# Ledger of designs, part 132: peptides against a protein of PDB entry 5JXT

Target 1, 319 residues: chain A of PDB entry 5JXT
Amino acid sequence: SLLPKKEINVYIGMSEMQVKWYQKILEKDIDAVNGAGGKRESKTRLLNIVMQLRKCCNHPYLFEGAEPGPPYTTDEHLIYNAGKMVVLDKLLKRIQKQGSRVLIFSQMSRLLDILEDYCVFRGYKYCRIDGSTAHEDRIAAIDEYNKPGSDKFIFLLTTRAGGLGINLTTADIVILYDSDWNPQADLQAMDRAHRIGQTKQVVVYRFVTDNAIEEKVLERAAQKLRLDQLVIQQGRAQVAAKAAANKDELLSMIQHGAEKVFQTKGAFGTMAEKGSQLDDDDIDAILQAGETRTKELNARYEKLGIDDLQKFTSESAYE

## One batch from the design tools (peptide; made by RFdiffusion4, then SolubleMPNN)

Design b2_p19_6_s3 (from b2_p19_6, 10 letters changed)
Fold by OpenDDE base, seed 5:
Structure b2_p19_6_s3 (fold): chain B 319 residues (1-319), chain A 19 residues (1-19)
Amino acid sequence: as target 1 above (319 residues)
Amino acid sequence: PEVPRYLLSDRPDEVFLPP
């Protein structure tokens, strides 16, 4: 029988560079961030801020003038300047030693470009598919990855391109480098490894930048998933899941952790303490803390009814 | 690379689905 998926949210501090860029993004639109625009603030402006903050959480080199150079090199700076890359780099070493194979999903093809450079730099053999990958090339990449005795360790995928019906049961580890606003897209991505033909325990690591917008993206995704489940279970098809975040929800998401980001000089959490010098015990501590917070998050939303889940409860930040 | 990585991405598919 197929074993249940083990899903763990991995909460990761920002690097010093990410904190600096996160501050710059907020400062650039400070009037919008403070809600000073009131009813006049455009939803488009808030969505643009959200997009930039999510880019920052993924990698600062997605911005002009963030990458050190010239000369521009592929070196350790590609890793230590992004908290998610520091954790990824340690986690992939562990996964490889275990004889596992890994799918890495992102919403951003530009992040996959960084991950390709990282794979080459570390000597990891990989396949890639995204939204621009031709159908024939996609088939070839899948077949190359899935072939018996394949030396391809990593498959890099955009969540949407990877969600489209493909079988990747030759991988047993899934890393969601970022989250989709639609939790069903992430589930569909996980189900590329977690399906008939899988013989191993599938483990899903969801990377979440701690004290940043990604916590609120995760909370909203968890809320939506629970609402979708309850609507299906109760036959209440008329409960239009509020599909799109309103302005106040977007503003609340942008403001989450912003004060602490402005007060922070340097990196966050374990990234401040250890940076790129994370050891195996630090990774175990991050994974254990993530497992605890994942259980708490799930337990919070499991207790909520449909009426509660239709309200965006920002209140969870102060308890 | 000769240019920063942010310029090397020719792939437009940053489809940030609007929430």
Scores: peptide ipSAE 0.350, ipTM 0.762, DockQ to the pose 0.367; fails the geometry check
Fold by OpenDDE base, seed 3:
Structure b2_p19_6_s3 (fold): chain B 319 residues (1-319), chain A 19 residues (1-19)
Amino acid sequence: as target 1 above (319 residues)
Amino acid sequence: PEVPRYLLSDRPDEVFLPP
């Protein structure tokens, strides 16, 4: 029988460089961040800020003038300048030692380009599929990854490209490097490994930048998923229509953790204490804390009815 | 690389705006 998947949110502090860039993004549009535009603020302006903050949570080298150089190199700076890369680097070493194989999903093909450079730098053999990958090349990459005795350890995928019905049950670990706004896209990505033919316990690690916009992206995704489940169970088809975040919700998401980010000198959490020198005990502590917070998050939404979830989408604009 | 990664990775089309 297929074992239930284990899902763990991995809460990761920003690096010092991420904090600096997160501050710069907020400062560049501080009037919008403070809600000073009022009813005249464009939804597009807020969406742009949200996208820049999400890029920052993924990797600061997605911005002009963030990468150190010239000369531009592939070295340890590619890892230590992004909290998610520091955790990924240690986690992949553990996963490989366990004889597991891993799918890494992102929303951003530009992050996959960074992950390719990282894989080459660490000597990890990988496959890649994104939205631009030709159909024949997708088949070839899947077949190369799934073949018996494949030396491909990592599969890099955009979440949407991985959603296309592919079977990747030869992997048992899934890393969601970032989250989709639609929780169903992430579920479809997980279902590439968590499907009939899987023989191992599937573990899903969802990376979430702590004290940043990604916590609110995760909360909204969890809320939407619970609402979708309840709507299906209760046959209330009319409720599903509130899909797009309003301006006040986007503003609340942008403001989440912003004050603490402005007050912070250096990195956050374990990134401040250990930087790139995380050990196996630090990873165990991060995973244990993540498992606890994941249970708490799920328990919060499991108790909510349809009416409460609908109110919470409206009241989370006032909290 | 000869140029910063942000320039190499400029695939303009994948602005995943939230729906």
Scores: peptide ipSAE 0.366, ipTM 0.763, DockQ to the pose 0.315
Fold by OpenDDE base, seed 4:
Structure b2_p19_6_s3 (fold): chain B 319 residues (1-319), chain A 19 residues (1-19)
Amino acid sequence: as target 1 above (319 residues)
Amino acid sequence: PEVPRYLLSDRPDEVFLPP
């Protein structure tokens, strides 16, 4: 029988470089961030800020002129300048040592480009599929990854490209490097490994930048998923899937953690204490804290009715 | 090894420092 998947949100602090870039993004549009634009503020401007903040949470090198150089070098700076890369780097060593194989999903093809550089730098053999990958090349990559005795450790995928009905049950670990606004896209990604033919316990690690917009992206996705489940269970087909985030919701998401980011000198959390020098105990602590926060997050939304889940409550559990 | 796509477009002067 297929074992239930284990899902863990991995809450990761920003690197010092990410904090600096996150501040710069907010400062560039400070009037919009403060809500000073009022009714005149375009939804498009807020969506652009959200996109830049999500890029920062993924990797600061997604911005032009962020990477150190020239000369441009692929070295340890590719890892230590992004909190998610620091955790990924340690987690992948553990995953490899246990004889597991891993799918890494992102919304951003340019992040997969960084992850390719990382894979080459670390000597990890990988496959890649994104939205631009030709159909024949997708088949070839899947077949190369799934072949018996494949030396391909990592599969890099864009979440939506990987969602297209493919079987990747030769992997048992799924890393969601970022989250889709649609939780169904992430579920479809997980279901590439968590399917009939899987013989191992599937573990899903969802990376979430702590004290940043990604927490609100995750919360919104969790609310939507629970709402969708309750609508199906209650037969309330009339509950229209909550429309795309309104301006006030987007503004609240942008403002989340912004004050603390402005006050912060250096990195966040374990990144402030150890930077790239995370050990196995630090990873265990991060995973344990993540498992706790994941249970708390799920328990929060499980108690809510349809009417409550339809309200975007700005109430973070920490206020 | 195929040079990662990130390298070819945006980093013409990239030197891989071997670990």
Scores: peptide ipSAE 0.138, ipTM 0.585, DockQ to the pose 0.097; fails the geometry check
Fold by OpenDDE base, seed 1:
Structure b2_p19_6_s3 (fold): chain B 319 residues (1-319), chain A 19 residues (1-19)
Amino acid sequence: as target 1 above (319 residues)
Amino acid sequence: PEVPRYLLSDRPDEVFLPP
């Protein structure tokens, strides 16, 4: 029988460089961030801020002038300048020692380009599929990854490309490097490893930048998932969850953690204390804290009815 | 190249915005 998947949100502090870039993004549009733009502030401007903040949470080298150089070289700076990379680097060493194989999903193909350079730098053998990968090359990559005795440790995928119904049950670990706004896309990604033919316990690690916009992206996705489940269960097909965030929701998401980011000198959390020098005990502490917060998050949404989920603004969850 | 490596990829599968 297929074992239930274990899902853990991994809450990760920003690096010093991420904090600096996150501050710059907020400062550039400070009037919009403070809600001072009033009725004239466009939804498009807020969506652009959200996009930049999500890029920052993934990796600061997604911005011009963030990567050190020229010359642009792959080195330890690729890791220590992004909190998610620091945790990923330690976690992948553990996963490999356990004899596991891993799928890494992202919404950003540019982040997969960073992850390719990282894989080469660490000597990890990998496959890649994204939206631009030809059909024949997708088949070849899947077959190469799934073959008996495959030396491919990592499969890099965009979440959208992973949604295409492929079977990757030769992996038992899934890392969601970032979250989709549609929780069904992430579930479909997990289900590449969590299918008939899986022989191991599937573990899903969802990376979430702590004290940043990604917590609100995750909350919104969890709300939507619970609403979708309740709508299916109650036969209320007409409750199309208003798919697009409104202006006030986007503003609340942008403001989340912004004050603490502005007050922060250096990195956040374990990134401030240990930086790139995380040990196995630090990783265990991060995973344990993440497991606790994941249970608390799920328990919050499981108690909500359809009417509560439809009225739920992200502000009311912290009173 | 003098251009930052990760800025040149134009991939239509990137999902930045909520639907």
Scores: peptide ipSAE 0.229, ipTM 0.692, DockQ to the pose 0.308

Design b2_p19_6_s4 (from b2_p19_6, 8 letters changed)
Fold by OpenDDE base, seed 4:
Formats: C-alpha cells, structure tokens, sequence
Structure b2_p19_6_s4 (fold): chain B 319 residues (1-319), chain A 19 residues (1-19)
C-alpha cells in the first residue's frame, strides 16, 4: 500500500544578501508598500512587487547585477548568498547518504538554471525539465531518471511542467523550493513521486523564507486548499474561491515582515548565527521546528469554517 | 564542457568553473 506522504514546511532565514535585496525592493516602491498610492495604485504594481520579493526569497542572483563578478564563478557564494541554498546543500548531502532520490520543484526556470550550476559544482548528477523543454526531451529526461540503476540523483522541474501526469516514483523525496499560488499545482507536483508504484515513504520539504512574503503565500495557499476541500465535502458549489488576491490582500502580504526586514542589518535566524556553516544538528533543529510550525499551521486552518476561510482578515492569524 | 545554464548569460571568457 502507498504510505501517506509526510509534508514538512522548512522555514528558512534570509541570507544577509537577501535581506539587503529585500530592503531595496521595498524601498524602491515604498509609497506602494505603505499604501500611499491609495485607490490609484495599480494591482499590477503590487503584483510586480510580490514577484520581486518572491525572487529575492529564492535567490538574489535572479536580479541583474546581483551576482558577484566579473570574473563570474560557480563557487560557495552561489550557496551562502541564499538561505534556501544553504539548507538545500546540507539536506541533499543527507538525502544522498540515505540512498534517496530527489525531485526539486520551482516556479522559476531561472532558479533551475542556478540549481544546475549548483548540481555541477557539487557533482550531483541531475535531469531537468521546464516549460520550454521539448516533448521528446522531457520523455528522454524522465526515462533517464527512472532507468533502473540510474545515476541521476536530482530531478529539477518547474512545478507546472512536473504537473503533466508524469511518473517519478523512483524518487522518494520532494523539495518544493518555492510554492505555487495554486496549492493544487504543488499537490500535482508531489503526486509525481507519491503515486502507485512508490515503494518508499515520500517526504515533501516545502521551503518557506521566514519573516517574508512566502509565509503569506503559504498561508493563502493553505487557506485556499482547505476551502476547496470544504466546498467539495459540503457540496457548496457556489463558493467561488476568489482565485486572485485583491489589492488589499497583496498589500498586506507585501507588508508582512517588512518592518523586521528594515530593522535587520544581517541575516535572519540560523543564517545569522551560522551562515553557511550549518551542521547536521542545525538541520535537525530546522526540520523539527518546521514540523511543529507545519502542525500548527494545519491545525489553524482545520478549525476554520467556510465563512472564516472566505474572510481573509489579517486579524485571525494573531489569535 | 558545456557552460552551466545560469552562467550561459555571462561572457565565456569571464566565466570560471570549478575543475
């Protein structure tokens, strides 16, 4: 029988470089961030800020002129300048030692480009597919990864490209490097490893940048997923889940953690204390804290009814 | 050796890869 998947949100502090870039993004559009644009502020401008903040949470090198150089190098700076890469680097070493194989999903093909450089730098054999990958090349990559005795450790996928009904049950670990706005896209990604034919316990690690917009992306996705489940269970077809965030929701998401980011002169959390020098105990602590926060998050949304889940009020997150 | 996809955005002469 297929074992239930274990899902753990891994809350990761920003690197010093990420904090600096996160500050710069907020400062560039400070009037919009403060809501000073009022009714004249476009939803498009707020969506652009959200996109830049999500890029920063993934990797600062997604911005032009952020990468150190020339000369441009593939070196440890690719890792230590992004909190998610620091955690990923340690986690992948553990996963490999366990004889597991891993799917890494992102919304951003340009992040997969960074992850390719990282894989080459660490000597990890990988496959890649994204939205631009030809159909034949996708088949070839899947077949190469799934081959008996494949030396391919990592599969790099865009979440939506990975959602296309493919079988990747030869992997038992799933890393969601970022989250989709649609929780169903992430579930579809997980279901590439967590399906009939899987023989191992599937573990899903969802990376979430702590004290940043990604917490609100996660909360919104969890809320939507719970709402969708309750609508199905209660037969209330009339609950059109408002698919797109409104302007005030986007503003609230942008403002989340912004004050602490402005006050911070270095990295956040474990990144401030140890930077790239995380040990196995630090990873265990991060995973344990993540498991606790994941249970708490789920418990919050499990108690909410349809009417409460429809009210995206900022207030209900603080009780 | 093919330059990694991220570094393909850089001038080849300015790209240093690990050996």
Amino acid sequence: as target 1 above (319 residues)
Amino acid sequence: PEIPGYLLRKEPDEVFLPP
Scores: peptide ipSAE 0.055, ipTM 0.552, DockQ to the pose 0.127
Fold by OpenDDE base, seed 3:
Structure b2_p19_6_s4 (fold): chain B 319 residues (1-319), chain A 19 residues (1-19)
Amino acid sequence: as target 1 above (319 residues)
Amino acid sequence: PEIPGYLLRKEPDEVFLPP
C-alpha cells in the first residue's frame, strides 16, 4: 500500500543579502506598500511587487546587479546569499546519505539555472525539465532519472512541467523550493513521487521564507485547498470562483513582515545565528519547528467551514 | 563538456575563467 506522504513546511530566515534586497523592493514602491495610492493604486503594480518579493525569497541573484561581479563565479556565495540555498545544501547532504533521491520544484526556470550551477558546484548529478524542454528531451530525462541504478540524484523541475502526468516514483523526497498560487499545482508535483509504484515513505519539504510574503502565499494556498476540498464534499461549485487575490489581500501580503525587515540589520533567525555554518542539529531544529507550525496551520483551516473560509478571505485583509 | 567556470545563470563572457 502507498504510505501517506509526510508534508513539512520548512521555515527559513532570509540571508543578509535577501534582507537588503527585500528592503530595496519595498522602498522602491513605498507609497504602494503603505497603501498611500488608495483606490488608484493598480492591482498590476501590487502583483509586480509580490513577484519581486517572491524572487527575493528564492534567491537575490534573480535580480540584475545583485550578484557580485563581474567576474562572476560559482562559489559558496551562491549558497550563503540565500537562506533557502543554505538549508537546501545541508538537507541534500542528509538526503544523499540516507540513499534517497530528490525532486526539486520551482515556479521559476531562472532559479533552476541557479540550482544547476549549484549542482555542478557540489558535484550532484541531476536531470532538468522546464516549460521549454522539448518533448523528446523530457522523455529522455525521465527515463535517465528512472533507470535502475541511475546515478542521477536530483531532478530539477518547474512545477508546471512536473504537472504533466510524469512518473518519478524512483524519488522519495520532494522539495518545493517555492509554492504555486494554486495549491493543486503543488499537489500534482508531489504526486509525481507519491503515486502507485512508490515503495518508500514520501517526504515533502515546502520551503517558506519566514517573516516574508511567502508565509501569506502559503496561508492563502492552504485556505484555497481547504475550500476546494469542502466544495467537492458539499457539492457547492459556486464558491470556488474567488481564486484571484484582490488588491487589499495583495497589500496585506506585501506588508506582512515588512516592518521587521526594515528594522533588521543582517540576516533573520538561524541565518543570523549560524549563516552558512548550519549543522545537522540546526537542520533538525528547523524541521521540528516546521512540523509543529505545519500542524498548527493545517489545524487552523481544518476547523473552518465554507462560510468561515469565505469570511477569512475578507477579514484577513483587516487583521 | 562542462566548461570550467561556466554559469547557467550568467552570460559566458561575464564568467571568470580561472587561468
Scores: peptide ipSAE 0.107, ipTM 0.609, DockQ to the pose 0.066
Fold by OpenDDE base, seed 2:
Structure b2_p19_6_s4 (fold): chain B 319 residues (1-319), chain A 19 residues (1-19)
Amino acid sequence: as target 1 above (319 residues)
Amino acid sequence: PEIPGYLLRKEPDEVFLPP
């Protein structure tokens, strides 16, 4: 029988470089961040800020002029400048050592480019599919990954490209490097490994930048998923889950952690304490803390009714 | 063939820019 998925949110601190870039993004649009634009503030402007903050949470090298160079090199700086890369680098070593194979999903094809350079640098054999991959090349990549005795350890996918009905049950680990606004897209990505033909326990690691916008993206996705489940269960098909955040929701999401980011000199959390020198015990602590916080998050939304889940609960900003 | 010094995250012209 197919075992249930184990999903763990992995809460990751920003690197010093991420903090600096996160500050710069907020400072560039400080009037919007402070809500000073009021009714005149464009929803498009807030969406743009959200997109830049999400890029920062993924990797600072997604910004022009962020990477040191020329000459541009692939070295340890590609890892230590992004908290998610530091955790990924340690986690992949563990995953490989246990004889697992991994799907890595992102919303951002430009992040996959960084991950390809990283894979080459670490000597990881990989496949890639994104939204620009030709149909034939997509089939070839899937077949190469799934073949018996495949040396391909990693499959790099954009979440949407990975969602398209493919079978990747030869992987047992799924890393969501970032989250979709639509939790169903992430579920569809997980279900590439968690399908008929899977023989292992599928484990999903969802990377979440701590004290940043991604916590609120995750909370909103969890809220929406619970609402969708309750609507289906209650036969209330008319309750269209509000697909798009309103301006006040977006503003609240942008403001989350912003004060702490402005006050911080250097990195956040485990990145401040250990930097890139995480050991196996540090990874175990991060995963254990993540498992606890994941259970707490799920338990929070399981208690809420449809009417509560339709409201943006601002109370999560003060806890 | 991996072009020595090619970075997927950078355009080829950016990588080969003289210092």
Scores: peptide ipSAE 0.227, ipTM 0.674, DockQ to the pose 0.074
Fold by OpenDDE base, seed 5:
Structure b2_p19_6_s4 (fold): chain B 319 residues (1-319), chain A 19 residues (1-19)
Amino acid sequence: as target 1 above (319 residues)
Amino acid sequence: PEIPGYLLRKEPDEVFLPP
């Protein structure tokens, strides 16, 4: 029988470089961030800020001129300059030692390019599929990954490309490096490993940058998922799930953690304390804290009715 | 001139705007 998947949100502090870039993004559009534009503020401007903040949460090298150089080298700086890469680097070592194989999903093809450089740097054998990958090359990559005795440890996928009904049950670990605004896209990604033919316990690690925009992306995705479930269960087809965030919701998401980011000198949380020197006990503590916060998040939304889930609960940036 | 690693990385910014 297929075991239920275990899902854990992994809350990760920003590196010092991420904090500096996050501050610069907010400062560049400070009038929009402060809501000074009022009714005149463009939804497109707010969406652009959200996208830049999400890029920052993924990796600062997604910005032009962020990568150190010349000379431009693939080295440890690729890891320590992004909190998610620090955790990923430790987690992949553990996963490999366990004899597991891993799918890594992102919304950003350019982040997969960073992950390719990282895989080469660490000597990890990998496959890749994104939106640009030709159909024949997708089949070849899947077959190469799934073949008996495959040396391919990692499969790098964009969440959209991974959604296309692919069978990757030869992997038992799923890492969502970022989250889709549509929680169904992430579920479809997980279902590439969590499917008929899986023989292991599937574990899903969802990376979430702590005290940043990604917490609000996750909360909004969890609200939408619960709303979709309740609408299906109650037969209330007329409850249009708020498909797109409004301007006030986007502004609230941008403001979340912004004050703490402006006050922070250096890295956040465990990244400030340990940086790239995270040990196995630090990873266990992060995973345990993540498991607790995941249970709390789920328990919060399970208690809400349809009318409450249709309200964007901006928990204040101060609580 | 050394090409930045980010430019060696193949695909343009797919801005996934929420639908």
Scores: peptide ipSAE 0.031, ipTM 0.472, DockQ to the pose 0.345

